# Peptides against a protein of PDB entry 3QIS: the designs that were tried, part 196

Target 1, 334 residues: chain A of PDB entry 3QIS
Amino acid sequence: PSLELSRREFVFENVKFRQLQKEKFQISNNGQVPCHFSFIPKLNDSQYCKPWLRAEPFEGYLEPNETVDISLDVYVSKDSVTILNSGEDKIEDILVLHLDRGKDYFLTISGNYLPSCFGTSLEALCRMKRPIREVPVTKLIDLEEDSFLEKEKSLLQMVPLDEGASERPLQVPKEIWLLVDHLFKYACHQEDLFQTPGMQEELQQIIDCLDTSIPETIPGSNHSVAEALLIFLEALPEPVICYELYQRCLDSAYDPRICRQVISQLPRCHRNVFRYLMAFLRELLKFSEYNSVNANMIATLFTSLLLRPPPNLMARQTPSDRQRAIQFLLGFLL

## One batch from the design tools (peptide; made by RFdiffusion4, then SolubleMPNN)

Design b2_p20_5_s3 (from b2_p20_5, 10 letters changed)
Fold by OpenDDE base, seed 4:
Structure b2_p20_5_s3 (fold): chain B 334 residues (1-334), chain A 20 residues (1-20)
Amino acid sequence: as target 1 above (334 residues)
Amino acid sequence: DESFLQEFMAQLREEIAPYQ
C-alpha cells in the first residue's frame, strides 16, 4: 500500500485559548490495493497527538484511487491552557500517519501560542499589574515559580521572609475584579444570570479584552460576562479552594465554624478571591426576585468550579462527596 | 455584607486605578 499526501507541514499562527483553528489536507490511495490508515503514537507516547491537537478522521479505509480530507484541529481547552501559558508546552508536534502493511508518513505541526490570563494561577495574576500580553514570556515563568513558593509558604503557615523590594501583589487578580465589578454594577437585576449562556463571539472578545487591556467596561452582554467568570474559575490550574484543603472542606461541610477555619488557611490571594466571590454571590441572592438566582443553584454551579477534587481523586467522587461539597458552599451563601 | 463588599471593591479599585 502507498499514500500520497497533499501537505505534510502545518503552521498554526496566533493560537489562543478556546479559539478553534483548522488546517486541512488530502490523502489519496495511489496504490492498487485497499489500505487502512491510522494516526499512531510515537515511541513512548500514549496518544497519537498532544491534547490541544486532533485529527479527523484519525483512522479509515481507502479504496484504490480514493481520496479523503483530513482536518487538523487545534483547540486549547482548560486542560492545555496552563502548560501553554508557562511555555512548558508549545504549538509543536509530529504526527505519524501509519499505513497498515505500508509506510509511516510524518506530519510536522508548528506555530505560536498567545498567553492568556485564563489558565494562569491566582498568585501569578496578583503579581501581574499589566495585561498578560504586555508581560514578557520570560517573566511568566518567574511569576509562576514565585507564586508556587508563596502558596507553599502560606499553606505551611510560614511567615514570608521580607523578600526584598518586590512590588506588593494585588489582593485579587485585576481580571476577577473587572468581571465581578461589572456584574455587581450591571447584572444584579439580570433575569436568568448564570443560567443563560453567553454568546461565543462575545466570550472571545471578553477573553481578548482581559488578556490585552484593563478596560473601564467589559464588552458583551451580562450573560457573556457571567459565563466568562465561570470559564475563568474553571480554567484555574489550582481552584480557588486549593486541592490540599478539598477533603477538609468535605469533612467540615456541616460545621460552619470549621468551614471558616479551613478557608482561613488558604493562601492570601485564594482566600481573598473566595471571600470576594462569596460576598458578591450573597449580594446577588438579595435580588432573587429580579434575577431568578437562588442559593441551591449557585452552590451547585460554583461547587464544581471552586471546590474541585484533586486530579488523583476525581474518578472516585461519590454522590455523598458532591452533596458535602455543595453543603460547604451553602454555608457561605446563607 | 453589602457595606463590606462595597468597601472591598472600593479598595480594589484604588489598588488597580494606577495601572488602568
Scores: peptide ipSAE 0.495, ipTM 0.937, DockQ to the pose 0.829
Fold by OpenDDE base, seed 2:
Structure b2_p20_5_s3 (fold): chain B 334 residues (1-334), chain A 20 residues (1-20)
Amino acid sequence: as target 1 above (334 residues)
Amino acid sequence: DESFLQEFMAQLREEIAPYQ
């Protein structure tokens, strides 16, 4: 069996978080026998491609002289955004198109990624005084390293070195302030806030806006701005409640005094973001007659974002753990 | 609660304004 490929080199320019890109090519059976094709893992890989790449179809049959179009889809989700922001991973891959009882065909994938404030740590974002796309990639790496060290110092109750007033971290990320300030000003009376999805085009505009500017006003509907806040919180490499405190939050869920003590142990930026979000959500709940928002809905929604199980547990959160996590947040909303 | 949120948001605005 043999195949002819219309193209073998693919370039994905300006790849962004949550923006789907597609490149297509044709394969043709130029042999005299039916053939089965599949994308196969390289040596030492578990998957035929990186997590941000997909082939559609990834396998199939071709009769003699038959042709099929294959789509190569690049999509950066929350699962790939952090490693791409840090430059640990890149928009580069090699695909192996295998022909059963035949030969391998190699496809080269290349491109560039544009960094996002989505999937960046709260600690790094508190140090970023400019939009992330104005920050050199080398400095992003340094800011993540410094953010880790500052988090450790904060957890150890070590006095931060008196870094000069110019180097002082923000109390919260400017991106969180922009989103919450917008929602507080314009969305308190918005019917079905956090329940109605935003528009995908508006979400992309909001992400691009936060990555490139510090605007006076965020573009898009209140629903899109609200969903952008949810996406931001979901994409955080570490949730607003640090993984280290997860179990203690569940164990304290029915004692509001212990819950407050657990939150007091968060790193400064995480604690400030948590207090800010809880204060905003309590304010939003005063407008429940207009926005249809209630404490149980908000607690249920934000629990999955703010209080995530540690990745190392691999365990699905039990219904009991979920109920405790919701109860923990309810103690800050009521 | 409202007064605290408004005061905190005002402080954040003053902190971020030099970078806008």
Scores: peptide ipSAE 0.497, ipTM 0.936, DockQ to the pose 0.821
Fold by OpenDDE base, seed 3:
Structure b2_p20_5_s3 (fold): chain B 334 residues (1-334), chain A 20 residues (1-20)
Amino acid sequence: as target 1 above (334 residues)
Amino acid sequence: DESFLQEFMAQLREEIAPYQ
């Protein structure tokens, strides 16, 4: 069997978090026999493509003189955003289009990724006093490395050595301040806050706004700003409550004194973000008559975002563990 | 509680204002 491909090189320029891009090409069976095609893994890969790439269809049959359109879809989710922000991964791949009893065809995928404050660590964002799109990629790498070292020092209760004039980090990321300050000012009376979805176009505008500027006002509806906060918390590489403290939060869930001690052991930026969010959510609960928000709904929603199980425990989370995690947050909302 | 939130937000605003 043999195929003709209309194109073999694909360039995805200015790839952004949560923004779908599509490129299409045709494959044609110029042979005299039916052929089966499939995208196959390279020798060392488990998947035929990187997590941010998809082919549709990824397999099929072609009769003689049949032609099919294949879509190459690039989409950066929360699962790929962190490794693309750090430059550990790039918008580069090679797809292998295999023909049964035939030859392989290689497709080259290339492009560039535009970094986002979504999927960047709280530690790096506290050091980042400018929008992420103004920060050189080399400096983003340095900020993540420095942030990892500062997290480790904080967890080990190492006294920061009076090492040189490193600019004092922000108490919380400017992006968290912008989102929460907006919601506090404009959304406390918003009916169904955190229950009504935002608009996808408004979410993209909010992400682009936070990546490129420090505005006085965030664009979009209160629902879109609220959902952007949820997306931000979900996309964090390390949750607001660090993975190292997850089990201690569950074990302390019914002792409010121990819960406060566990939170006091968080890295400074994580502890500040946690206290800020809990203070905001307690304020929001005073307006429950207007916003239809209650402590159980908020605790259930934010528990999955703030108190995620470590990757090694994800498959083992019991209903009891989830209830303890909710109870832990309820002790800060009531 | 409200006083803490307002004071903390004011402190954050002062900290970020030089970069706006």
Scores: peptide ipSAE 0.506, ipTM 0.939, DockQ to the pose 0.829
Fold by OpenDDE base, seed 1:
Structure b2_p20_5_s3 (fold): chain B 334 residues (1-334), chain A 20 residues (1-20)
Amino acid sequence: as target 1 above (334 residues)
Amino acid sequence: DESFLQEFMAQLREEIAPYQ
C-alpha cells in the first residue's frame, strides 16, 4: 500500500487560548490495494499528538484512488494553556501517519503561541502590571519562578513586603479586578447571571482584550463577562484555594470560624482574590430577585472552580467531599 | 459587606490606574 499526501508541513501562527485553528490536507491511496491509515504514537509517546492537537479523522480505510481530507485542529484548552504560557511546551509536534503493512509518513507541526492571562498563576499576574502580551516570554518565566518562591515564603512567614511602591505586587490580578468591576457595575441586575452562557465570539474578544490591554470597559454581554470570569478561575494552574489547603477546607466545612482561619493561611494574592470574589458574590446575592442567583447555585458553581481537589485526589473525590466543599463556600456566601 | 467591596474596589482602581 502507498499514500500520497497533499501537504506534510503545517504552521499554526498566533495560536491563542480557546481559539480553534484548522489546517487541512488530503491523503490519496495511489496504490492498487485498499489501505488502512492511522496516526500512531512516536516510540516514547503515549499519544499520537500533543494535548492541544487533534487529527480528524485519526484513522480510516481508503479504497484504491480514494481521497480523504484530514483536519489538523489546534485548540489550547485549560489543560494545555499553563504549559504553553510558561514556554514549557510549544506549538511544535511531529505526527506519524502509519499505513498498515506500509510506510510511515511524517507530518511537521509548527507555530507560535501567544501567552494568555488565562492559565497564568495568581502570583505571576499580581506582579504583572502590564498586559501579558506586553511582557517578554523570558520575563514571564522569571515571574512564575519568583511567584513560586514568594508563595512558599508567604506560607512560611508573614514578612512585611518592605519593597518599593513600584515593585509591590498588585493585591489581586488586574484581570480579576476588570472582570469583577464590570460585573459589579453592570451585571448585578442581570437576569440568569452565571446561568446563561456567553457568546463564544464575545468570550474570545474578552480574552484578547484582557491579554492585550487594561480597558476601562470589557467588551461583550454581561453573560460573556460572567463566563469569562468562570473560565479564568477554571484555567488557573492553582485554584484560588491552594491545593495544600483543600483537605483542611473539607474538614472545616461546617465550622465557619475554622473556615476563615484556613482562608487566612492562603498566600496574599489568593486570599485577596478569595475575599474579593466572596464579597462580590454576596453583593450579587442581594439582587436575587432580579438576577435569579441563589447561594446554592453560586456555591455549587464556584466550588468546582475555587476549591479543586489536588490532581492526585481528583479521581477519588466522593459525593461527600463535594458536599463539604460546597458547604465550605456557603459559609462565605451566607 | 457592600462597604468593604466598594472600598476594596476603590483601592484596586487606585492601584491599577497608574498602569492603564
Scores: peptide ipSAE 0.504, ipTM 0.938, DockQ to the pose 0.825

Design b2_p20_5_s4 (from b2_p20_5, 9 letters changed)
Fold by OpenDDE base, seed 1:
Structure b2_p20_5_s4 (fold): chain B 334 residues (1-334), chain A 20 residues (1-20)
Amino acid sequence: as target 1 above (334 residues)
Amino acid sequence: DENFLEEFMAKLKEEIEPYQ
């Protein structure tokens, strides 16, 4: 069997978080026998491609002189965004198109990723006083490393941050302030807030806006701004409630005093974001007659975002753990 | 408390406004 490929080199320029890019090519059976093709893992890989890449179709049969279009889809989800923001991974891969009883065909994937404030740590964002697209990638790496070290020091109660005015971290990420300030000003009376989905185009505009500027106003509907806040919280590499405190939150879920004590042990930026969000959500709940928002809905929605199980415990989350997690948040909403 | 949210947002605005 033999295949002809219309293209073997693919360049994905300016890849962004949640923005799908597609490149297409054709494969043709130029042989005289039917053939089966498949994308196969390289020798040391478990998957035929990186998590941000997909081929469609990834396998198939071709009759003699048959041609099929294959789409190479690049999509950076919450699962890939952090590693791309840090430059630890890149928009580069090699695909192996295998022909049964035939040869391998290599496809080269390349491109560039544009960093996002989505999927960046709260600590790094508190140090980042400019939009992420203005920050050199090397400086993003330094900010993440420094932020990790300061988180560790904060948890260990070691050194007060020396209050040199110019290098002082923000109390919360500017992106969180922008999102919550917008929602507070414009969305408290918005019917079905956090229940109606945003528009995908508006979400992309909001992401691009936050990545490139510090606007006076966020573009898009209140629903899109609300969903952008959810996406932001979901994409955090470390959730607002740090993984280290997850079990203690569950264990304290029915004791409001212990719950507050657990939150007081969060790193400064995480604690400030948590308090800010809870204050905003309590304010939003006062307008429940207008916005149809209730404490149970909000607690259920935000629990999965703010109080995520550590990766090693994700597969073991019980219904009881989820209920305790919801109850923990309810103690801050009521 | 409303006062906390407003005061906190005002303080955040003052902190971020120099960079806008």
Scores: peptide ipSAE 0.509, ipTM 0.937, DockQ to the pose 0.831
Fold by OpenDDE base, seed 4:
Structure b2_p20_5_s4 (fold): chain B 334 residues (1-334), chain A 20 residues (1-20)
Amino acid sequence: as target 1 above (334 residues)
Amino acid sequence: DENFLEEFMAKLKEEIEPYQ
């Protein structure tokens, strides 16, 4: 069996977080026998492609002289955004299109990724006084390394170095301030806030806006701005409540005094973001008659975002653990 | 509590405004 491929090289320019890109090509059975094709893993890989790439269809049959269109879909989710932001991964792959009892066909995937404030650590973002798209990728790596070291120093209660007044980290990421300031000003009376989904186009505009500028006003509906905040919190490589404090939050969930002590042990930026969000959400709850928002809904929604189990415990989270996590947050909303 | 949020947001604004 043999195939003819219309294209073997694919370039995905300016790949962005949550923005789907598609490239299509055709495969044709130029042989005299039916053939089965499949994308197969390379020798050392478990998957036929990187997590941000997909082929559709990834397998199939072709009759003699049959042609099929294959879509190569590039989509950077929350699961791939952090490693692409750091440059640990890149928009590069090699796909192996295998023909049963035939030869392999190699497809080259290349491109570039545009960094996002989504999927960047709170520590790094507090050091980024400019939009992330203005920050050189080399400096992003340095900021992540420095952020790790500063987090470790903060945990060790080491005195911050006397960084010059110009180098002082922000108290919270500017992106969090922009989102929460908008919601505070314009969304407190918004019916069904955090219950109505945003528009995908508006979400992309908000993401692009936050990645490229420090706007006076965020574009889009209050629902889209609210969902953008949720997406931002979900995409954090480390949640607002650090993984190391997860179990202590669960253990303290019914003791409001211990809960506050646990939060006091967060790194400065994480603690500030947590306090800011809780203060905002308490304010939002005062308008429950208008926005239909209640403490149980908010606690349930934000628990999965703010208080994530460590990766090693994700598969073991019990309904009791989830209820404790919700109760922990309720103690800051009531 | 109201005063805290407003005061905190005002401080954040003052901190970020030079970069806008």
Scores: peptide ipSAE 0.494, ipTM 0.935, DockQ to the pose 0.833
Fold by OpenDDE base, seed 2:
Structure b2_p20_5_s4 (fold): chain B 334 residues (1-334), chain A 20 residues (1-20)
Amino acid sequence: as target 1 above (334 residues)
Amino acid sequence: DENFLEEFMAKLKEEIEPYQ
């Protein structure tokens, strides 16, 4: 069996968080026999491609002189955004198109990724006084490393040594302030807030706006701004309530005094973000007659974002654990 | 509670506004 490929090199320029890019190519059976094709893993890989890449179809049959279109889809989700922001991963891959009893055909994937404030740590964002697209990638790496060390020092209750002439971190990320300030000003009376999805085009505009500027106003509908806040919280590499405190939150869920003590142990930026979000959400609940928002809905929605189980426990989360997590958050909304 | 959120947001604005 043999194939002819219309293209073997693919370049995905300016790949962004949640922005789908597609490149298409054709494969043709130029042989005299039917052939089965499939994308196969390389020798050391479990998957035929990186998590941000997909081929469609990834396998199939071709009769002699038959042609099929294959789509290469690049999509950076919350699962790939952090490693791409840090430069740990890159928009580069090699696909192996295998023919049964035939040859391997290699496809080269390349491109560039544009960093996002989505999928960046709260600690790094508190140090980032400019939009992320203005920050050199080398400084992003340094900011993440420094932020990790600061988080560890905060958890160890180590008094920061005399911070020399280094600029003090923001109390909260500017991106969170921009989103919440907008929602507070314009969305308190918005019917079905956090229940109605935003528009995908507006979400991309909001992401691009936060990555490139510090605007006076966020573009898009209140629903799109609200969904952007949810996406931001979901994309955090470390949730607002650090994984180290997850079990203690569940264990304290019915004791409001212990719940407040657990929150007091969060790193400064995480604690400030948590308090800010809870204060904002309590304010939204005062307008429940207008916005249809209630404490149970908000607690259910935000618990999965703010109080995520550690990756090693995700597969073991019980309905009881979920209910305790919701109850923990309810103690800050009521 | 209202006064706390508004006062907190005003402080955040003062902190971030120099970078806008």
Scores: peptide ipSAE 0.513, ipTM 0.938, DockQ to the pose 0.818
Fold by OpenDDE base, seed 3:
Structure b2_p20_5_s4 (fold): chain B 334 residues (1-334), chain A 20 residues (1-20)
Amino acid sequence: as target 1 above (334 residues)
Amino acid sequence: DENFLEEFMAKLKEEIEPYQ
């Protein structure tokens, strides 16, 4: 069997977090026999493509002189955003289109990724006083390395040595301040806040706004700004409550004194973000008659975002662990 | 508790305003 491909090289320019891009090509059976095609893994790969790429269809049958359209879809989710922001991964791949009893056809995927404040660490964002798109990629790597070292120093209660005139980090990421300040000013009376979904176009505008500017006002509806905060918290490489404290939060969930002691052991930026969010959410709960928000709904919603199980424990999370995690957050909302 | 949120947000504004 043999195929003719309309294209073999694909370039995805300016790939962004949560923005779907599609490129299409045709494959035609120019042989005299039916053929089965499939995308197959390379020798050392478990998957036929990287997590941010898919082919549709990824397999099929072609009769002689039959043609099929294949879509190559590029989508950066929360699962790929962090490694693309750091430059650990890139918009580059090679797809192997295999024919049963035939030859392999290689497709080259290339492009560029535009970094996002979504999927960047709280520590790195506290060092970024400018929009992430103004920061050179080389400096993003240095900021993540420095952020890891500062987190370790903070957990060890080590005083930062007076290494040279590094600008003092922000107390919280500017992006979190922008989102929460907007919601505090404009959304406390918003009916069904955090219950009504935002608009996808508005979410993309908010992400692009936070990546490129420090606006006076965030664009979009209060629902879109609220959902953007949820997406931001979900995309964090490490949750606001560090993985190291997860089990201690569950163990302390029914002792409010121990809960506060556990939070006091968070790295400075994580602790500040946690206190800020809890203070905002307590304020929001005062307007429950207007916004229909209650403590159980908020605790349930934010628990999955703020208090995630470590990756090694995620598969073992019990309903009891989830209830303890919710109870831990309720102790800061009531 | 109210005073903490407002005071904290005001302090964050002062910290970020030079970069706007």
Scores: peptide ipSAE 0.517, ipTM 0.939, DockQ to the pose 0.849

